Peptides against a protein of PDB entry 6B4E. Designs and how they scored, part 19

Target 1, 295 residues: chain A of PDB entry 6B4E
Amino acid sequence: TNFDKISKMFWHYKDKIAQIKQDIVLPIKKADVNVRNLLSRHKRKINPKFGQLTNSNQQLFKIQNELTQLINDTKGDSLAYHWILNFIAKAVVHQAETEVRVKPESALPLGKLTLYLLVQFPELQELFMARLVKKCPFVIGFTCEIDTEKGRQNMGWKRNNENKWEDNTSYDERMGGILSLFAIITRLQLPQEFITTTSHPFPIALSWHILARICNTPLNLITNTHFVILGSWWDAAAVQFLQAYGNQASKLLILIGEELTSRMAEKKYVGAARLRILLEAWQNNNMESFPEMSP

## One batch from the design tools (peptide; made by RFdiffusion4, then SolubleMPNN)

Design b2_p24_2_s1
Fold by OpenDDE base, seed 1:
Structure b2_p24_2_s1 (fold): chain B 295 residues (1-295), chain A 24 residues (1-24)
Amino acid sequence: as target 1 above (295 residues)
Amino acid sequence: MEEKLKELLKELEEKLKELEKELE
């Protein structure tokens, strides 16, 4: 693992976030009142759609169509179009932080919707990845020290208005929720209408990167959060990962579930204990996946 | 992507070998 390359990638997306603010978010505030009103109306219509997702494919398709129309209405103005896509990127990640963190299986319909939008609107891809990396650097296998304020900020820790850090449990759950969403996206097949014409924007290989990079992370930087997000990934994608890479996938799962947990045993991380349980379940031929969506 | 996958697999294999030596 080339950590310098990963760091460069991390900072690339940090720079992209700054660029989005300067080139998309701030300019729209000074745009024509009609454009601002249009976007305000669209935002209000789009925002509740993510919460309307269920385990129903019919409901998913309905929401996909509705969002497609709303986004297409903005294409006449490039700035408006990019603004609405950036809003969607933020909204999807927010949904992962709030809903997926408490109900991991909700990542499946959210991931399907997101993947559809990423393919339908390619400009969303960079906006979405930048937001993911900002909120959860684990999606690219980036880790830094959290002994400093800057380090914590880089790793996505939040402070309240009183400058107090969020509690460890809240952070772990948020990271787990975001990573669950990303893991789901990487293991999903493209919608039928795109499978022959488009390549997957975030393929299963990105899951491999996450696992391998975490395994190669210096042990002094490994925290409970690393094990929590590995567990979240496991629930979301382990079955499909094994299907994709076979014996090589098995080796990597053993590496994270057995070797990495053993090396950190003295820390007695709760996340590590959970990951060990997942490994044992797999060894007993009891690996579970999220239930498939209904028609 | 195939080349990238091969690189990742090689890295994994090397790491596994190192871990195995440490366990001996």
Scores: peptide ipSAE 0.035, ipTM 0.663, DockQ to the pose 0.049; fails the geometry check
Fold by OpenDDE base, seed 2:
Structure b2_p24_2_s1 (fold): chain B 295 residues (1-295), chain A 24 residues (1-24)
Amino acid sequence: as target 1 above (295 residues)
Amino acid sequence: MEEKLKELLKELEEKLKELEKELE
């Protein structure tokens, strides 16, 4: 694993966030009043759609169509179009931090919706990835020390209004929620209408990168959060990952479930204990996946 | 166990490099 390359990628997306603010978010505040009004109306219509998702494919398709129409209404103005996509990117990640955090299986409908939008509107891809990396660097297998303020900030830790760091449980759950969403996206097939014409924007190979990079991370940088997000990933994508890479996938699952947990046994991480349970379940031919969505 | 882990990591690193090239 080339950690310099990973670091470079991390900072690339950090720079992208700054660029988005400068070139999209700030300029729209000075835009024509009609454009601002349009975007305000669309924002209000778009935001609740993510919470309207259920385990129904029918409902998913309805929301996909509604969002598609709303986004298309902005295409006449490039700045407005990019602004609304950036808003969507933020909203999707926020949904992962709030809903998926407490109900991991909700990542499936959210992931399907997100993947559809990523393919339908390719300009969303960089906006979304930048937001993901900012909020959860684990999505690209990036890790740094968290014994400094800057290190914690880089790893997505939040402070409240009193400048107090969030508690470990809150951070772990947020990271798990975001990672669950990303894992789902990587293991989903493209919608049928796109399979022959478009490549997958975030394919299953990105899951491989996450796992391999974590395994190669210096042990002194491994925390409970690493095991939590690995567990979240496991629930979201392990079955499909095994289908994709076969024996090599098995080796990697054993590496994270057995070897990595064993190396960190002295830390007694709760996340590691859970991952061990998942490994044992798999060894007993009881690997579970999220329930499929209804028609 | 350490040797096994090292060997496996090496194998996985090679696979990772291959996958990265495919994504470029």
Scores: peptide ipSAE 0.033, ipTM 0.676, DockQ to the pose 0.961
Fold by OpenDDE base, seed 4:
Structure b2_p24_2_s1 (fold): chain B 295 residues (1-295), chain A 24 residues (1-24)
Amino acid sequence: as target 1 above (295 residues)
Amino acid sequence: MEEKLKELLKELEEKLKELEKELE
């Protein structure tokens, strides 16, 4: 694992966030009133769609079509188009932070929707990844120390209006929610209409990178959060990961589930205990995945 | 022990690259 490369990638996306603010978000505030009104209306229509997802593919397809239409309505204005995509990127991540964190299985329909949009609107890919990395650097296997304010900020910790850091549980859950979504996206197949024409924008190999990079992270930087997000990843993608990489996947799962947890045993991390349980379930031929969506 | 883990991970990454190449 080349940590220098990972760091460069991390900062690339951090810079991208700043660029998005300067080149997309701020300019729209000064745009023509008609454009602003259009985007405001679209935002109001788009935002509730993510919460309307269910375990139904039929409902998913409906929402896909509705969002596609709404996004296409903005293509005549490049700035408006990029603004609406950035809004969607933020909304999806927000949904992961709020809904997926408490209901991990909701990551599946959300992930399917997101993957569809990422393929249908390629410009969303960079916007979405930048937002993911900002909120949850674990998606690229980035870790830094959190003993400093800057370190915590880099790792996606939030402060309230009183400059108080969020509690550990809240942070862990948010990270788990976001990581669950990303994990799902990486293990999903492209929609049938895109399989022959488009490559997967965030393929299963990115899950490999997450796991491997975490395993290679210096032990002194490993926290409970690492185990929490590994557990979230496991629930979301372990079955499909094993299908994709077979014996090599097994070795990596053993590394995170057995070796990494054992090395950190003295810390008594709750997340590590859960990951150990997941490993043991797998060893007993009881690995579970999220249920498939209904027609 | 950390070195062993790193070596193993490196090996796995190399194997992954090989697998990906085979899938292309």
Scores: peptide ipSAE 0.033, ipTM 0.685, DockQ to the pose 0.383
Fold by OpenDDE base, seed 5:
Structure b2_p24_2_s1 (fold): chain B 295 residues (1-295), chain A 24 residues (1-24)
Amino acid sequence: as target 1 above (295 residues)
Amino acid sequence: MEEKLKELLKELEEKLKELEKELE
């Protein structure tokens, strides 16, 4: 694992966030009133749609079509178009932090919707990835120390209005929610209509990178959060990961489930205990995946 | 990306072998 490359990628996306603010968000505030009004209306229509997702493919398709129309309405103005995509990127990640956090299986419909939008609107890809890395650096396997303010900020820790850091449990759950979404996206197949026209923007190989990079992370940087997000990933993508890479996937799952947990046993991390349970369930041929969506 | 994946896989395989030896 080349950690220098990972660090470079991390900071690239940090710079991208700053660039988005400077080149997209701030300029819109000074844009024509008609453009601002259009975007305000679209924002109000778009925002609730992510919460309207269910385990129904029919509902998913409806929302996909509605969002597609709303986004297409902005294409006449490049700045407006990029602004609405950035808004969508933020909204999707926010949904992962809130709903997926408490209901992990909701990552499936959200992931399907997101993947569809990423393919339909390629400009969303960089905006979405930048937001993901900012909120949850684990999506690219980045880890740094959290014993400093800067370190915590880099790892996506939030402060409240009193400048108090969020609780460990809250942080763990948020990271788990975001990673669940990303994991789902990586293991989903492209919709049939896109398979021959485009490549997968975030393929299953990115899941491999997450696991491998965590396994190679210095042990002194490994926290309970690492095990929590690995467990979230496991629930979201382990079955499909095994299907994709076979014996090699099996080795990696054993590495995280057995070896990594054993090395950190002294810490008695709750997340590690859960991951061990998932490993044992798999060994007993009881590996579960999220339920498939209904028609 | 495939080349990088192959490199990572090789690294993990080597690490796995080392770990297996330590556990024996």
Scores: peptide ipSAE 0.036, ipTM 0.652, DockQ to the pose 0.048

Design b2_p24_3_s1
Fold by OpenDDE base, seed 2:
Formats: C-alpha cells, structure tokens, sequence
Structure b2_p24_3_s1 (fold): chain B 295 residues (1-295), chain A 24 residues (1-24)
C-alpha cells in the first residue's frame, strides 16, 4: 500500500470541496433570481426523497424517475445543474449519517438510488466522492492521527456550535453509516439499462482497497472506529465480496477478522469484538447479508 | 516479522487483484 498516494488522493478531494464552494456554491448566491428560485424549489422537492425510500423497488423506481426529472430541469444552466448535483451528493451522505447509522439495511435502497444517479448523471461522481472522503476518509482507506484538532477534522470529526467534539459513539456510528452506503454501492450491479453501455463508477475493487489499506495501516493509528467501519462493511458487502473474488477475498476477510483483531486485542475495542463475532459466524457457515428488496 | 509478512501478502493480493479485474 502506497500511503503517499492515498494521502494525495485524500487531499485532492479536500481541494475539490474547496473548489466546489468557490465555483459552484458561492456563485449561485449571485445568480439570477429566477435561477435561485428554481433551485430553491427543486431543493425542497429533492430533499425529502431520500427519506421516502423503503424496501420496495417500486418506490425506488418512482423516486428515481422523480429525481431524474427534477435534475433534468436544471440542465439548461450548467451552474444550476452542478449545484443541484452537489446538493444531492450532500443529501445522500447526510442520509447515510442519520438513517443508515441507525438502520444499516437502509443502505441498500439508498445505495441503489445513488448508483442510479451516479450513472445517469456522471458529473455527480466526483462531487459525491469528494463529499464521501471529506466526511469519511475510510472510504479510501485513509487514516491520520487524531491527537490534534486538525487531525480530528481531517478524519471527519464534528464539533457542535459550542465547539465541543462529538462523542465517540456518535462518530463511530456516523462513519459506519457512511461506509455502509459506500460498501453497498461497490457491491451492487448496474441497472439493466446501463450494464452493457457503462462501467461501474465505484466497483467492488474499491472495497478491496478499503480492506487492504486498513490492514496496512500502522497499528498505532488503528482505533475502535476502524473496527466499527469494518463491521459495517462486512454486513453490507462481505457476501458479495466473497462471490466476486473467492479465495482471495477469504484471505482478506481472515486478515481483518482474525489477524487485525488479534493484534489489537490488548485495546479491548468493542468494534473488534463485534468483528470477531462476524468472523466466527462466517466460519460457522452463517454469513448473513441484507434482505433483498421487495418488488 | 509478522508485519512484514502481512505487508508482503497484501502486496501479492494487490497484484492478483489487477489480474482479477481484467478477468471480470
């Protein structure tokens, strides 16, 4: 694992966030009143859609169509189009931080919707990835120290209005939620309409990178959060990961489930204990996946 | 060391992944 490369990638997306603010978000504030009104209306219509997802494919398709129409309405103005996509990127990640955090299986419909949008609107891909990396650097296997304020910020820690850090449990759960969404996206197949014409924007190989990079992370940087997000990933994608890579996947699962947890046993991380349970379940031929969505 | 062995294994797996991606 080339950590310099990962670091460069991390900072690339941090720079992208700054660029998005300067080139998309701020300019819209000075845009024509008609454009601002359009975007305000669209924002209000789009925002609740992510919370309207259920375990129903029928509902998913409805929302896909509605969002597609709303986004297409903005294509006449490039700035408006990019602004609405950036809004969607933020909204999806926010949904992962809030809903998927408490109900991991909700990542499946959200992931399906997101993947559809990423393929339908390719400009969303960079915007979405930048937001993901900012909020949850674990999606690219990036880790830094958190003993400094800047380090914590880089790893996606939040402060409230009173400048107090969020509690460890809240951070762990948020990271788990975001990673669950990303993991789901990586293991989903493209919709039938795209499978022959488009490459998967975030393929299962990216899950491989997450696992491998975490395994190579210096042990002094490994925290409970690492194990929490690995557990979240496991629930979301382990079955499909094994299907994709077979014996090679098994090796990685053993590395994270057995070797990494053993190396960190003295820390008695709760997340590590859970990951051990997942490993044991797998060893007993009882690996579970999220339930399939209804028609 | 065990760390070195793991790193080596991961490097090997990364190389194999590149091959697998071509096959998928």
Amino acid sequence: as target 1 above (295 residues)
Amino acid sequence: SRDEEIKKLLEELEKELEKLEKEL
Scores: peptide ipSAE 0.229, ipTM 0.817, DockQ to the pose 0.328; fails the geometry check
Fold by OpenDDE base, seed 4:
Structure b2_p24_3_s1 (fold): chain B 295 residues (1-295), chain A 24 residues (1-24)
Amino acid sequence: as target 1 above (295 residues)
Amino acid sequence: SRDEEIKKLLEELEKELEKLEKEL
């Protein structure tokens, strides 16, 4: 694992966030009133759609079509188009932070919707990835120390209005929610209409990178959060990961589930205990996946 | 060391992954 490369990637996306603010968000605030009004209306229509997802494919397709139309309505103005996509990127990640964190299985419909949009609107890909990395650097296997304010900020920790850091449980759950969504996206097949014409924008190999990079992370930087997000990843993608890479996947799952947890046993991390349970369930031929969506 | 062994294993796995990706 080349950590320099990972760091460069991390900072690339951090810079992209700054660029988005300067080139997309701020300019729209000064844009024509008609454009701002249009975007405001579209925002209000788009935002509820993510919460309308269910375990129904029919409902998913409906929402896909509705969002597609709403996004297409903005294509005549490049700035408006990119603003809407950036809004969607933020909204999807926010949904992961709020809903998926408490109901991990909701990542499946959200992930399907997101993957569809990522393929349908390629410009969303960089916007979405930048937002993911900002909020949850674990999606690219980036880890830094959190002993400093800057380190915590880099790892996506939030402060309240009183400059108090969020509690560990809240952080862990948010990271788990975001990682669950990303994991789902990586293990989903492209929609049938795209499978022959487009490559997967965030393929299962990215899950491999997450696991491998965490395994290579210096032990002094490993926290409970690492185990929490690994557990979230496991629930979201372990079955499909094994299907994709077979014996090699098994080796990596053993590394995270057995070796990494054992090496950190003295810390008594709750997340590590859960991951150990997941490993044991797998060893007993009881690995579970999220239920498939209904027609 | 155990760390070195893990790193070596991961490197091997990465190489294998690259092969698998070419075959898939």
Scores: peptide ipSAE 0.222, ipTM 0.814, DockQ to the pose 0.317; fails the geometry check
Fold by OpenDDE base, seed 5:
Structure b2_p24_3_s1 (fold): chain B 295 residues (1-295), chain A 24 residues (1-24)
Amino acid sequence: as target 1 above (295 residues)
Amino acid sequence: SRDEEIKKLLEELEKELEKLEKEL
């Protein structure tokens, strides 16, 4: 694991967020009133659709088609198009922070929708990844200290209006929700219509990068959150990860489930205890995946 | 090819796992 490379990647996406603000968000406020009105209407139509997802593929396809049409309506204006995509990136991550947080299995339909949009609209990829890294740097295996204000900000901690940091449970759950979504995306196959024409934008290899980078993280930087997001990843992608890499995957799962938890046993992290339970379930041939979606 | 990419990835994964096993 090259941590210098990871750090450079992290800061690249931080810079991208700043660029998005300067080049997309701020300019649109000065755009023609007709463009602003169009985007306002589209925003209102797009935003509720992510919450309308269910375990139904039919519902998924309906929403995919509706979003595709709405996004295509903006292609005549490059700035409007990029603004809508950035809005979608933010909305998807927000859905992960709220809904997936409390219902992890909802990551599956959300992930399918997101993957479809990422392939259909390639310009969404960098916008989405930048938002993910800002909100949950665990998606690229980045970790820093959280004993400083800057460190907490870099790791995606939020402050309320009173400048009080969010509680540990809230942070853990939000990170788990976002990581669940990303994990699902990495383990999903491309829709049939894209398999022969497009490469997967966030392939399963990114999952083992997350795991390997966390395992190599200095122990003094490992927190309960690391174990929580590993557990979230496990529920979302462990079955498919094993299918993809076989024995190599098994070794990595043992490293996170047994070795990392054992090394941190003195801390008695609740997330670590849950991860050990998941490991034991796997050892007993009881590894579970999210239920498949209905037709 | 996809097969070549998988092979290369597995080799990389093995190297990373070996490193992890030494550090953990």
Scores: peptide ipSAE 0.054, ipTM 0.658, DockQ to the pose 0.098
Fold by OpenDDE base, seed 3:
Structure b2_p24_3_s1 (fold): chain B 295 residues (1-295), chain A 24 residues (1-24)
Amino acid sequence: as target 1 above (295 residues)
Amino acid sequence: SRDEEIKKLLEELEKELEKLEKEL
């Protein structure tokens, strides 16, 4: 693992967030009132759509079509188009932080919707990835120390209005929710209409990178959160990961489930205990995946 | 050491992934 490369990638996306603010968000505030009003209306229509997802493909397709139309309405103005995509990127990640956090299986319809949008609107890809890395650096396998304020900020920790850090459980759950979404995206097949014309923007190989990079992370930087997000990843993608890479996938699953948990046993991390349970379930031929969506 | 073995394994797996990516 080239940690310098990972660090460079992390900071690239951090810089991208700053760029988005300068080039997209701030300019719109100074844009024509008609453009601002249009975007405000679209924002209000788009935002509820992510919460309207169910375990129904029919509902998914409906929402896909509605969002597609709403986004297409902005294409006449490049700045407006990029602004609405950036809004969508933020909204999707927010949905992962809130809904997927409490209902991990909701990552599946959200992931399908997101993947569709990422392919349908390629400009969303960079915006979305930047937002993911900002909120959950684990998506690229980045880890830094969290014993400093800057370190915690880099790892996506939030402060409340009293300038207190969020509690560990809240952080773990948020990271798990975001990682679940990303994991789902990496293991989903492209929609049928795109399979022959487009490459997967965030392929299953990115899941490989997450696992490998975490395994290579210095042990002194490994926290309960690492195990929580690995468990979230496992629920979301382990079955499909095994299907994709076979024996090599098995090796990585054993590394995270057995070796990494054993090496950190003295810490008695609850996330590690859960990951052990997942490993044992797999060893007993009882690996579970999220239920498939209904028609 | 076990740590060294794990590092070697991970390096091997990364190389394999790179090969797979080139083949796809």
Scores: peptide ipSAE 0.207, ipTM 0.806, DockQ to the pose 0.493

Design b2_p24_4_s2
Fold by OpenDDE base, seed 3:
Structure b2_p24_4_s2 (fold): chain B 295 residues (1-295), chain A 24 residues (1-24)
Amino acid sequence: as target 1 above (295 residues)
Amino acid sequence: SDKEYQEKLEELEKELEKILKEKE
């Protein structure tokens, strides 16, 4: 693992966030009032769509079509188009932070919707990844020290109005929710209409990178959060990961489930304990995945 | 041991590189 490369990637996306603000968000504030009003209306229509997702494919397709229409309505103005995509990127990640964190299986319909949008609107890809990395750098396997304020900020920690860091449980749950979404995206097949014409924007190989990079992370930087997000990833993608890479996948799952947890046993991380339970379930041929969506 | 762990990681990295190359 080239940590310099990972670091460069991390900062690339941090810079991208700044660029988005400069080139997309701020300019819209100065745009024509009609454009601003249009985007405001569209934002209000788009935002509730993510909460309307269920375990129904029919509902998913409905929402996909509705969002597609709403986004297409902005294509006549490049700035408006990019603004609405950036809004969607933020909204999706926010949904992961709020809903997926408490109901991990909701990552499946959200992931399907997101993947569809990423393929349908390629410009969303960089916007989405930048937002993901900002909120949850674990998605690219980035880890830094959290002994400093800057370090915590880089790792996506939030402060409240009293300038206090969020509690560990809240952070863990948010990271788990975001990682669940990303994991789902990486293991989903492209929609049928795209499978022959488009490459997967965030393929299952990215899951491999997450796991491998975490395993290569210096042990002194490994926290409970690492195990929590690994558990979240496991629930979201382990079955499909095994299907994709076979024996190599098994080795990596054993490495995180057995070896990494053992190396950190002295810390008695709750997340690590959960990961061991998942490993044991797998060893007993009881590995579970999220239920498939209904028609 | 740390050595064994590192060896496993190196092996997996090599395997990943191979897999990724084959899929290109």
Scores: peptide ipSAE 0.170, ipTM 0.794, DockQ to the pose 0.761
Fold by OpenDDE base, seed 5:
Structure b2_p24_4_s2 (fold): chain B 295 residues (1-295), chain A 24 residues (1-24)
Amino acid sequence: as target 1 above (295 residues)
Amino acid sequence: SDKEYQEKLEELEKELEKILKEKE
């Protein structure tokens, strides 16, 4: 694991967030009134659609088509187009922080929708990844100390209006929700219509990087959150990960489930205990995945 | 041991690197 590379990647996306604000968000506020009105209407139509997802593929396809049309309506203006995509990126991550947080299996329909949009609109990829890294650096395996204000900010901790940090449970759950979404995206197959024409933008290899980078993280930086997101990842992608990499996947699952948890046993992390339970379930041939969506 | 853990990790990373290259 090259931590220098990871750090550079992290800061690249931090810079991207700043760039998005300067080049997309702020300029739109000064754009033509007709453009602003168009985007306002589209925003209102787009925003509720993510919450309308169910375990139905039929509903998914409906929403995909509706969003595709709405996004295409903005392509005549590059700035408007990028603004809508950035809005979508933010909205998807927000759904992960709220809905997926409390219902992890909802990551599946959300992930399918997101993957479709990422392929259909390639410009969304950089915007989405930047938002993911900002909110949950674990998606690229980045970890830093959280003993400082800047460290906490870098790791995606939020402050309320009273300048108080969110509690550990809230942070853990949010990170778990976001990571669940990303994990799902990495393990999903491309829609049939794209398989021959496009490569997967966030392939299963990125899941490997997450796990490996966490395993290589200095132990003094490992927190309960690391185990929570590993558990979230496990629920979301472990079955497909094993299918993809076979014996090497097994070794890595054992490494995180047994070795890493053992090394951190003195901390008595609740997340670590859950991860060990997941490992044991797997060893007893009881590994489960999220239920498949209905037609 | 810590050493054994690191060795396992390094070995796994090497193996995976090969696999990832093959799947590209």
Scores: peptide ipSAE 0.172, ipTM 0.795, DockQ to the pose 0.786; fails the geometry check
Fold by OpenDDE base, seed 2:
Structure b2_p24_4_s2 (fold): chain B 295 residues (1-295), chain A 24 residues (1-24)
Amino acid sequence: as target 1 above (295 residues)
Amino acid sequence: SDKEYQEKLEELEKELEKILKEKE
């Protein structure tokens, strides 16, 4: 694991967030009133779509089509197009922070929708990844010290209006929700219409990188959150990960489930305990996956 | 041991590189 590379990637996306604000968000505020009105209407139509997702593929396809039309309506204006994609990126991550956080299995329909949009609109990929890394650096296996304010900010910790940090449980749950979504995306196959024409934008190899990078992280930087997000990843993608990489995947799962947890046993992390339970379930041939969506 | 842990990790990384190359 090259941590310099990971750090460079992390800061690249931090810069991208700043660039998005400067080149997309702020310019729209100064755009023609007609453009602003158009985008406002589209935003109002798009926003509820994510909440309309169910465990139904039919409903998913309906929403995919509706969003596709709404996004296509903006393609005549490059700035408007990028603005709406950025809005979608933010909305998807927000959905992960709120809905997936409390209902992890909801990551599946959300992930399918997101993957479709990422392939259909390639410009969304950079916008989405930047937002993911900002909110949850774990998606690229980045970890830094959180003993400083800047460190906590970099790792996606939020402060309230009184400048008080969010509680550990809230942070863990948010990170778990976001990582669940990303994990799902990495393990999903491309929709049938794209398989022959497009490469997967965030393939299962990225899951490998997450796990490997966490295993390579200095132990003094490993927190309960690391184990929580590993557990979230496990629920979301472990079955498919094993299918993808076979024996090598098994070795890595043992490494995180047994070796990493053992190395951190003195900390008595709740997340680590849960990961041990997941490992044991797997060893007993009882590894569970999210239920498949209905037709 | 820490050494054994690192060795296992390095081995896995090498194996991944091989797998990724084969899938290309």
Scores: peptide ipSAE 0.175, ipTM 0.794, DockQ to the pose 0.776
Fold by OpenDDE base, seed 1:
Structure b2_p24_4_s2 (fold): chain B 295 residues (1-295), chain A 24 residues (1-24)
Amino acid sequence: as target 1 above (295 residues)
Amino acid sequence: SDKEYQEKLEELEKELEKILKEKE
């Protein structure tokens, strides 16, 4: 694992966020009133769609079609188009931070919707990844120290209006929610209409990178959060990961579940204990996946 | 041991590289 490359990738996306603000978000505030009104209306229509997802594929397809139409309505203006995609990127991540956080299995319909949109609208890919990395650097296996304010900010910690950091539990849960979504996306197959024409934008290999990079992270930087997000990943993608990489996947799962947890045993992290339980369940042939969606 | 852990990681990385090349 080349950590310099990972750091460069991290800062690339941080820069992208700044660029998005300068080139998309701020300019739209000065755009024609008709454009602003259009986007306001579309925002109001789009925002509730993510909360309307269920475990139904029928409902998913309905929402996909509705969002596709709404996004296409903005293509006549490049700035408006990119603005609406950026809004969607933010909304999806926000949904992961709130809903997936408390109901991990909701990552599946959200992930399917997101993957569809990522393929249907390729310009969303960079916007979405930038937002993911900003909110949860773990998606690319990035870790830095959190004993400084800047370090915490880089790792996605939030402060409230009183400049107080969020509690550890809240942070862990948010990171777990976001990582669950990303993990799901990496292990999903492309929709049937895209399989022969498009490559997967965030393939299962990215899950491998997450695990491997965490395993290679200096132990002094490993926190409870690392184990929490590994557990979230496990629930979301371990079964499919094993299917994809076979024996090599097994070795890596043992490495994180047994070896990494053992190396950090002195810390007595709750997240590590949970990961051990997941490992044991797997060893007893009881590895579970999220239930498939209904027709 | 730390050495054994690192060796396992290196082995896995090599194996992944092979797999990824095959699936491209």
Scores: peptide ipSAE 0.172, ipTM 0.795, DockQ to the pose 0.802

